# Peptides against a protein of PDB entry 3T6J: the designs that were tried, part 111

Target 1, 375 residues: chain A of PDB entry 3T6J
Amino acid sequence: PIVESYIGFIESYRDPFGSRGEFEGFVAVVNKAMSAKFERLVASAEQLLKELPWPPTFEKDKFLTPDFTSLDVLTFAGSGIPAGINIPNYDDLRQTEGFKNVSLGNVLAVAYATQREKLTFLEEDDKDLYILWKGPSFDVQVGLHELLGHGSGKLFVQDEKGAFNFDQETVINPETGEQIQSWYRSGETWDSKFSTIASSYEECRAESVGLYLCLHPQVLEIFGFEGADAEDVIYVNWLNMVRAGLLALEFYTPEAFNWRQAHMQARFVILRVLLEAGEGLVTITPTTGSDGRPDARVRLDRSKIRSVGKPALERFLRRLQVLKSTGDVAGGRALYEGYATVTDAPPECFLTLRDTVLLRKESRKLIVQPNTRLE
Target 2, 372 residues: chain A of PDB entry 3T6J as posed
Amino acid sequence: PIVESYIGFIESYRDPFGSRGEFEGFVAVVNKAMSAKFERLVASAEQLLKELPWPPTFEKDKFLTPDFTSLDVLTFAGSGIPAGINIPNYDDLRQTEGFKNVSLGNVLAVAYREKLTFLEEDDKDLYILWKGPSFDVQVGLHALLGHGSGKLFVQDEKGAFNFDQETVINPETGEQIQSWYRSGETWDSKFSTIASSYEECRAESVGLYLCLHPQVLEIFGFEGADAEDVIYVNWLNMVRAGLLALEFYTPEAFNWRQAHMQARFVILRVLLEAGEGLVTITPTTGSDGRPDARVRLDRSKIRSVGKPALERFLRRLQVLKSTGDVAGGRALYEGYATVTDAPPECFLTLRDTVLLRKESRKLIVQPNTRLE

## One batch from the design tools (peptide; made by RFdiffusion4, then SolubleMPNN)

Design b2_p15_4_s2 (from b2_p15_4, 8 letters changed)
Fold by OpenDDE base, seed 1:
Structure b2_p15_4_s2 (fold): chain B 375 residues (1-375), chain A 15 residues (1-15)
Amino acid sequence: as target 1 above (375 residues)
Amino acid sequence: MFGSVPPFYPVVRAP
């Protein structure tokens, strides 16, 4: 078997300032069969990057072909096991040296082991479909998230010599129609400028890229989905995201007005974006469970994903990228924190829903080392 | 479940 490992200060999710990495490490075995799908995705990455909703001037000047490997984790030491990893975390290195993507396939499998009767917040009619396609849809999402989410977009920079990595005279901000008015100065980074929202904002961008690009037939074809199966994968991927946005409320602390998990905050933001789109795309309905206690149902109208969801996500995703590229912290914070705000305002009453989410919370699962056999 | 979905670790945390 091909063994991969890493160790070091990698992820900064536990740093309140988003700067200092947690010491972590893993040992994993390459899943060759699943890796082949990601390799095909890599082969199409340069083309797929052009499908993202920002001008080429806001994309990296040169595409650096990364590696993408599916891994079955034997052991992982850290505060949490990710579903996917894109490394290194340094934007400058990603832009100049390249990056590597991994999907932790067996970690995803554990997350999928929810029994039908324990699956919360879905309509009964969606549960079987969700169970069937959750795994495959998540593979698609992880691939897009890591490769084309984190792997996309350009930061506008003025170097120490005063030179710009973009043409100030010709590059136009697609949101304002004006020339670029802000950028990163020498020594400024994404994390240093956006600070407390940087991690979650970037996760939100990456998740949004996944949802947006999973609508592309080529992506689904790469993963082996066509026809009705492809549409079901799309539906379940979007359904999973809006459900995750609801579940995310577990990680919000009302008393401190803060989020405890960057990815979950990101998923809540996406939920808010899709709710704002209206037109019956997403509906969250408080209900009463069979036990007589509060419950809820999330409904996603499949027929409106492309007509309502995609345009809403497109606009939002473009704004995320433009604000990121230009280093517009004020605009970025206003946008992101606006969607990340949790109130009890009607019609959603998110704080009340949070109580429901907590009430329906599943017991924490433990991930243990797998039994590995070499034939 | 996606509520306790393991985080995706993107590389955007550098200096």
Scores: peptide ipSAE 0.028, ipTM 0.603, DockQ to the pose 0.084; fails the geometry check
Fold by OpenDDE base, seed 5:
Structure b2_p15_4_s2 (fold): chain B 375 residues (1-375), chain A 15 residues (1-15)
Amino acid sequence: as target 1 above (375 residues)
Amino acid sequence: MFGSVPPFYPVVRAP
């Protein structure tokens, strides 16, 4: 088997300021069959990057073909096992030296084993479809998230010699219509500038890229989905995201006004964006469970994903990227924290919904490391 | 990275 490993200070999710990496390590075996799908995605990456909702001037000047591999994890040492990884976690290095993507396939597979009777917050009519397509939709989402999410976008930089990596006279901010007025100076990084929101903000951008690009027929074709199957994968991917946004409330601490998990905060933000889009795209309805206790249902109107959801996500995703590229911390914080705010304001009453989420919380699952043996 | 498995997803995998 082909063995891959990594070790070092890599992920900064445990640092409130997003700067200090946690020491992590894994040993994994390459899943050749799944890796082949990601290789096809990589082959199309340069073309797909052009589909992202920002001007080419806000994209990397040169596409650096990354490596993308699906891995079956044998051992993982860290605070949590991710579903996918994009490394290095330094945007300057990603921009100049390239990056590597991995999908932790067997971690994802564990996530797919949801029992129908334990599936919370979905309409009954959606449960079977959700169970059927959750796995495939996750493969699509993870691939897009890592490769074209974390792997996309340009940071505007002025180097130590005073040179810019963009044309100050010709590059226009698509949100303001004006020339670029802010950038990263020498020694400034994404994490150092955006600090407390950097990790969650970037995850939100990556998740949004996944949702946005999964609508592209070429993406679905790469993963082997066509016709009705492709549409179902899209629907379930979006449905999973809005459901995850509701589930995310578990990771909010009202007393401290903080989030304890960057990805879940990101998913809540996306939920808020899609709720704001209105027009019946997403609805959250409080209900009463069979036990007589509070419950809730999330509904996503399939017919409005492209007409309502896509434009809303497009605008939001473009704003995320523009603010990131220009190093506009004030604007970025205002935007992101605005959507990340959890109140009990109607109609959603998110703090009340949080109580429902906690009430319906499933027991924590344990991931057991596999053993290998010679046969 | 793509986040850890959400706790609300029942995941049980035997070795």
Scores: peptide ipSAE 0.020, ipTM 0.588, DockQ to the pose 0.217; fails the geometry check
Fold by OpenDDE base, seed 4:
Structure b2_p15_4_s2 (fold): chain B 375 residues (1-375), chain A 15 residues (1-15)
Amino acid sequence: as target 1 above (375 residues)
Amino acid sequence: MFGSVPPFYPVVRAP
């Protein structure tokens, strides 16, 4: 088998300032069959990038075809095992040198195994569908998240010689209608500027890209879904995200007003965006479980994903990108922290819901690395 | 990086 590995100070999720990488590494074998789907996605990436809700001037000047491989992980050393990886993490390197994507296929496969009776916060009518399509939808989401999420967007930079990587006279900020007024100076990076919100913000952008682009028929076709199956994959992907946003409350510490997991914070932000869209798109209803204790149900109106959800996500995602590109930390922080704020304000009463989430929390699952067998 | 996946029990995979 083809063996891949990486090691080093890579992910900065555990640094409060989002700057210092955690030392991690993996050894994995290439899953050729699953990699073929991602290769098709890569082949369509340049076209799909144009579907993202920002002007080409906010996208990379030159598309650099990345590698994308599905991996079966033999060993992973780190604080957590991801479902996918995009490296390097430096945006400047991504846009000038390229990047590599991996999906940790066997990790995903384990994640897909859900017992119906243990599936929390979903309507009964959604449970079977969710179980059926969680895996496939996750494959789609991870692929989009890594390749077109982390792999998209441009940072506006002024180099040490004073030269810009964009035309100051012609590039217009789509949010303001004005010329670009801020950028990254020499030595400034995404992480250095956005600091405490950088990791979660970027994950939120990537997750949003996944949700947004999964609506595109070409994406679903690449993954082999058509007709009703495609629609079910879309629905379950979105449903999974809104559910994840609720589950995310586990990772919020009210006493410290902080989040302990960047991806979960991101998912909560997306939930807030979709709740704000209103019109019955997302509903969270407190209930009583069979045990007589608090429970909750998340409902996503399938019929409103495109009409209500997509436009809301489009606007939000565009703002995320514009603020990122321009290095507008003040604007970015205001936007992101606004959605990341957890209060007990009605109607959602998120702090109360958090208690419910904690009450319904399952025992932490342990991931044990697999063995390989040569035939 | 796509978020942390809940830990699972060992799964045997063929190379």
Scores: peptide ipSAE 0.021, ipTM 0.578, DockQ to the pose 0.191; fails the geometry check
Fold by OpenDDE base, seed 2:
Structure b2_p15_4_s2 (fold): chain B 375 residues (1-375), chain A 15 residues (1-15)
Amino acid sequence: as target 1 above (375 residues)
Amino acid sequence: MFGSVPPFYPVVRAP
């Protein structure tokens, strides 16, 4: 088998300032079959990047073809096992040297295992569809998230010599209609500037890219989905995201106004964006479970994903990227923290919903690291 | 600000 590994100070999720990496490592085996799908995605990446909702001037000047591999993890040492990885975590290096993407396939497989009777917060009519397509939709989402999420966008930089990596005279900020007024200076990085929100903000951007681009038939075709299957994959992907946004409340600590997980915070933000879009796209309804205790249902109107959801996500995603590119920390923080705020204000009453989420919380899944044998 | 990351969550991705 083809073996891959990495080791070092890599992910900074446990650093409140998003700067210091945790020491981690893994050993994994390449899943060739799944990797082939990601290779096709890579082959289309340059074209798909053009579909993202920002001007080409806010995208990387030169596309650097990355590696993308699906891995079955044999061992993982760290505080948590991710579903996907994009490295390096330095945006400047991603722009100049390239990057590598990894999907942790067997981790995803474990994550996809869902028992119907334990599946919370979905309508009964959605459960079977969700169970059927959760896995495939996750593969799509992870692929897009890593490759075209983390792998997209340009940071505007002024180097030590005072030179810009963009034309100050011609590049226009699509949100303001003005010339670019802020950028990263020498020594400034995404993490150093955006600090406490950097990790979650970037995850939110990447997740949003996944949702946005999964609507493209070319993407679904790459993963082998056409017709009704493609539409079901799209629906389940979006449904999973809005459900995840509700589940995210588990990772919020009201007493400290603190989020404990960057990805879950990101998913909550996306939920808020889609709720704000209105028009019946997303509905969260408190209910009473069969046990007589509080419950809830998330509904996503499939027919409104493209008409309502996509435009809302487009606007939001563009704003995320523009603020990131320009190093506008004040604007970025205002935007992101605004959506990340958890209150008990109606109509959603998120703090009350949090109590429901906690009440319905399932036991944490444990990954038992696999072993290999010759057959 | 972020606290401790859970030891494992199925749908977590690293940048």
Scores: peptide ipSAE 0.021, ipTM 0.587, DockQ to the pose 0.112; fails the geometry check

Design b2_p15_4_s3 (from b2_p15_4, 8 letters changed)
Fold by OpenDDE base, seed 4:
Structure b2_p15_4_s3 (fold): chain B 375 residues (1-375), chain A 15 residues (1-15)
Amino acid sequence: as target 1 above (375 residues)
Amino acid sequence: MFGSVPPFYPVVKAP
């Protein structure tokens, strides 16, 4: 088999300032069959990047074709095992030197194995559909998240010589209608500037890219879905994200007003964005379980994904990117922390819902590393 | 990096 590995100080999720990488490493084998889907995605990446909701001036000047492989993990050393990886974690290097993407296929497969009776917070009518399409939808989401999420966008930079990587006279901020007023200086990075919100903010951007682009027919075609199947994959992908936003409350610590997991915080933010869109797109309803204890149901109106959800996500995603590109920390923090705030305010009463989430929490699953055999 | 949903590290059962 083709073996891949990496090792080093890579992910900064555990650093409160988002700067210092955790020592991490893996050994994996290439899944050729699954990699073929991601190769097709890579082949379409340059075109799909143009579908993102920001001007070309906020996208990379030149697309550098990355590698994207599906991997079956043999061993993973770190605080957590991801479903996908995009490296390096330096935006300047991504835009000038390129990047590599991986999907950890067997990690995803484990996540797919949900028992219907244990599936929380979904309507009964959605459970079978969710179980059926969770896996395929995750493949789509991870692919988009890594390749076109983390792999997209441009940082505006002034180099040590004072030269800009953008035309100051012609590039317009689509949110303000004005010329670009801020940028990254020499030595400044995404993580160094955005600090405490950098990791979660970037994950939120990447997740949002996934949701946004999964609506594109070409994306679903690449993954082999057409017609009703494609629509079901879209629905389940969005439903999964909304559900994840509710589940995310487990990782919020009210006493400290902080989040303990960057991806879950990101998913909560997306939930808040979609709730704010209104019009019955997303509804969270407190219920009583069969055991007589508190429960909840998340509903997503399929018919409103494109009409209500997409525009809301488009606006939000554009704002995320513009603020990132311009290095506008104040604006970025205001936006992101606003959506990341957890209160008990009606109608959602998120702190009360958190109690329900904790009550319905499943036992922590242990990941056991697999063995390989040569046949 | 894409995290798992739900927020558990999936148990990959050894074959």
Scores: peptide ipSAE 0.027, ipTM 0.609, DockQ to the pose 0.295; fails the geometry check
Fold by OpenDDE base, seed 5:
Order: sequence, then C-alpha cells, then structure tokens
Structure b2_p15_4_s3 (fold): chain B 375 residues (1-375), chain A 15 residues (1-15)
Amino acid sequence: as target 1 above (375 residues)
Amino acid sequence: MFGSVPPFYPVVKAP
C-alpha cells in the first residue's frame, strides 16, 4: 500500500488568535479509486478557478498543480479528525510554493452513516434523499473546499524592497470601483492581520467556494454525476450546508459571545447569507416534536438555488475574497462578524433556536481507530 | 482543513 503521513504543528484552530499550531499527526493509506476522482478535479482546477467570482487579478498569478489524494486514516493524533486537509496553512507559501490536498475518506464514511430516525431538522420528504446523497455530496464539497477553496485567491503584497505583486495603476477593486488602497506589508500574514476571525473566515470562504462551484456541470461530471443525480447532489449539498448552519448554534457560547468551532461558525454565516437572500430560498420553522418538546425544520427551495442562492453567494464570496486580498481587516471583520452575530431577533430568533438545537443534540460520536493485519 | 465531522453526522461503528 501507499502510505502517507504528516506530523508537526499544523492546524491553529485551538488558538483564539489563529496563529499557533497544534501538534498533530497521522498515518494513512492511499485510496487509489477515490484519489483518481480528485486527480481529475486537479486536472480541471485551472479552468475552474476562472469560474470563481473575482477578477483574474485577485487570483494567483500562476497555477501550481497540487497533489490531491484520498486517504484512509490508520492513526490520527490531535484534538479532532478533519474530513479534508489543505497544507501548508500559510497563504504566502500556498501562493509561491504550492500546496497539497488530502481527503480523509474513511472519516467521511463514518460521518455519512446516519439513521433516518435520528436525522434532525429536515422535512420528512427530504430525509431519504439526504441519506442517499449526503456522502457523495460531501465528497464533492470536500474536494472543492480544499482544492479550489483554500487553494484559490491572491494576497496583495508589498515586499521588503517595496515592490508590489500587483499593478497598482491598473488593478481595480470590483467592490469599490477604485484602485487598491490596502495590502499586506512585509511580515504581515493572513492570520496575523485577521487574527480572531482568520480561521473561521477562511473556512467560510472555502465552504462558499464549494457551494458555488458544485453548481458547475463539469464538477459533477468529474465525480460521476449526471442528469437527475447531479441535481440531487447539488440540492443535498446545499441542504446539508443550511442544516449545518442551524446545527452550528451548538458551538456558540452566548455568555462569552464566542464560537468554539471555526467551521461551524462559518456554516452559520453561510446560513445567514442565504436567509438574507430571502425569496423563500431558506426557511427555518419552529415546530413541536412527537415528544411535545420544541423542534425545528429547515427547508431549502431547490428551484431557487440558481436564481436566488447563487447570486447571493456570489456577491458574498467575492466580498470575502476582495477583503482578504486587500488585507482590509476592518471591512472583513465588519462583514464577517455581522453575519456571525447570534441574537434572538425575529424572525429567526437564533438564541431560541439554539435551545432547540441543544435539546435535539445527538450524543457525541466516538471514532475508534482501525487495526490492520496481514492476511 | 475541512472541519471535524459535525456532531449530526452518524459515526458508523466499524464492525
């Protein structure tokens, strides 16, 4: 078997400032069959990057072809096992040296095993479809998230010699219509500038890239989905995201006004963006469960994903990227914290919904690492 | 990194 491993101070999710890495490591075996799908995605990456909703001037100058493999994890040491990884976590290195992508396939597989009876917050009509396509849609989302999410976008930099990596006279900010007014100086990084919101903001950008690009027929074809199946994968991927945004409330601490998980905060932000889009795209309805206690239902209108959802996400995603590229911390914080704020204001009453989410919370799942043996 | 499996994802016990 082909064995992959990494070890070191890699992920910074446990650092409130997003700067200090946690020591972690894994040993895994390459899943050749699933890796072949990701290789096809890599082969299309340069073309797909052009579909992202920002000018080429805000994209990397040169596409550096990464490796992307699916891994079956044998051992993992760390605070949490991810579904996918993009390394290194330094945007400057990603831009100049390239990156690697991995999907932790057997971790994803564990995540896919949902009992219908335990599936919360979905309409009954969506449950069977959700169960059927959750796994495949998640594979698509992870691939896009890692490769084209974390792997996309340019940081505008002035180096130690005063040279810019962009043309100050010709590059225009698509949001303002003006020349670029801010950038990263020598020694400044994404994490150092955006600090407390850096990790969650980047995850939100990556998740948004996944949702946005999963609408592209070529992406679905790469993963082997066509016709009605492709549309179902899209629907379930978006449905999973809006559901995840509701579930994310578990990870908010009202007393401290903080989030305990960067990805969940990101998913809540996306939910807020899609709710703001209106027009019946997403609806969260408080209900009463069969036990007589509070419950809720999330509904996504499939017919409005492209007409309402895509434009809303496009605008939001472009704003995220522009603010990131220009190092506009004030603008970025205002945007992101605005959507990340949890209040009990109508119509959503998110703090009340949080109580419902906590009430319906599933028991924490334990992941047991496998053993290997020679036959 | 794509985040940890959301708690709402069922963990299938490997046999």
Scores: peptide ipSAE 0.023, ipTM 0.593, DockQ to the pose 0.211; fails the geometry check
Fold by OpenDDE base, seed 3:
Structure b2_p15_4_s3 (fold): chain B 375 residues (1-375), chain A 15 residues (1-15)
Amino acid sequence: as target 1 above (375 residues)
Amino acid sequence: MFGSVPPFYPVVKAP
């Protein structure tokens, strides 16, 4: 078998300032069969990047073909096990030197297993469909998230010699219609500038890329879905995201006004964006469970994903990228923290919903590392 | 990195 591993200070999620990495390590075996799907995605990546909702001037000047491998993890040391990884975590290096993507296949497989009776916050009519397509939709989302999410976008930089990596005279900010007014100076990085919101903001951008691009027929075709199956995969992917946004409330601490998990904060932000779109796209309804205690239901109108959801996500995603590219911390913070704010304001009453989420919370699963045998 | 929803530590299966 082909063995892959890494070790070192990798992810900065535990640093309050998003700069210092947590020490992590894993050992995994390559799953060749599952890697083939991601290889097809890589082959289409350059074309799919053009579908992202920002001008080419805000995209990488040259696409560097990355590796994308599905891995079965044997051991993982860290505070959490991801479903996918894109490394290195330095945008400048991703842009100039390249990057690698991995999907932790056996981690995903475990996440796919859900008991119907334990599936919270979905309409009964959606549960069977959700169970059926959660796995496939998650594969699509992870692939897009890593490869075209984390792997996309350009940072505008002025180097130590005063040279720009963009044409200051011709590049226009699509949000303002003006020339570029801010950029990263020598020594400034994404993490150093955006600090406390950097990790979650980037995860939100990557998740949004996944939702946005999964609507593209070519993406579904790459993963082997056609016709009604493709539409079901899309629906379940979006449904999973809006459900995740509700579940995210578990990881908010009202007393400290902070989030304890970057990905969950990101998913809540996306939920807020899609709720803001209105027109009946997403509905969260408080209910009473069979036990007589508070419950809730999330409903996504399938027929409105393309007409209402896509345009809303497009605008939001473009704003995220433009603010990231230009190093506009003030604008980025205002945008992101605005959507990340949790209040009890109607109609959603998110703090009240949080109580419901906590009430319906399942016990945390434990890590069990296997022994591997060759027979 | 992409994490599961919600984040949890799964039982890791051998290949």
Scores: peptide ipSAE 0.026, ipTM 0.602, DockQ to the pose 0.260; fails the geometry check
Fold by OpenDDE base, seed 2:
Structure b2_p15_4_s3 (fold): chain B 375 residues (1-375), chain A 15 residues (1-15)
Amino acid sequence: as target 1 above (375 residues)
Amino acid sequence: MFGSVPPFYPVVKAP
């Protein structure tokens, strides 16, 4: 088997400022079959990048073909096991040297092994479909998230010599219709400028890219889905995201007005965006469980994903990217924190829903590291 | 002063 490993101060999610990495490491074996799907995705990446809802001027000038591998993790040391990884976490290196994407395939499989009777907040009619397609849809989402989410977008930079990496005269901000008015100066980075929101904001962008691009037939074909199966994968991917947005409330601390997990905050933001889209796309309904205690149901109207969901996500995702590219911290913070705010305001009453989420919370799953054997 | 947000896709701990 092909063995991969990494070790060091890599991920900064535990740092409130998103700067200091946690010491972590893994040993994993390459899943060749799944890696082949990601290789096909990489081969299509340059074309798929053009499908993202921002002008080419806001995309990287040169696409550096990354490596993408699916890994079965043998051991992982850290505070949490990710589903996917994109490294290095340095923008300068990503731009000059490229990047590597990793999907932790067996971690995904375990995480989504949900018993039907324990599957919360879904309609009964969706449960079997969700169980069937959660794994495959998540593979699609992770692939898009890492490769085309984190791997996309350009930062406008003025270097130490005063030179710009964009044409100030011709590049237009698609949100304002004006020339670019802000950028990153020498020494400024995404993390340094956006600070406390940087991690969650970027995760939100990457998740949004996944949802947006999973609608593309070529993506589904790469993963081996066609016809009704492709549509089911799309539906379950979106359904999983809106459900995750509700579940995210577990990671919000009302007393401190803070989020404890960047990805879950991101998923809540996406839920808010899709709820704002209206037109019956997403509905969260408080209910009473069979046990007489509070419950809830999330409904996603499949027929409105493309007509309502996609346009809403397109607008939001474009705004995220434009604000990121231009280093507009004030605008970015206003946008993101606006959607990340949790109140008990009607109609959603998110703080009340949080109580329901906590009440229905399952025991924390423990990931037991696998063993290998010689056959 | 650190680069991009680490693209770490956490496993959603389904409750």
Scores: peptide ipSAE 0.024, ipTM 0.560, DockQ to the pose 0.121; fails the geometry check

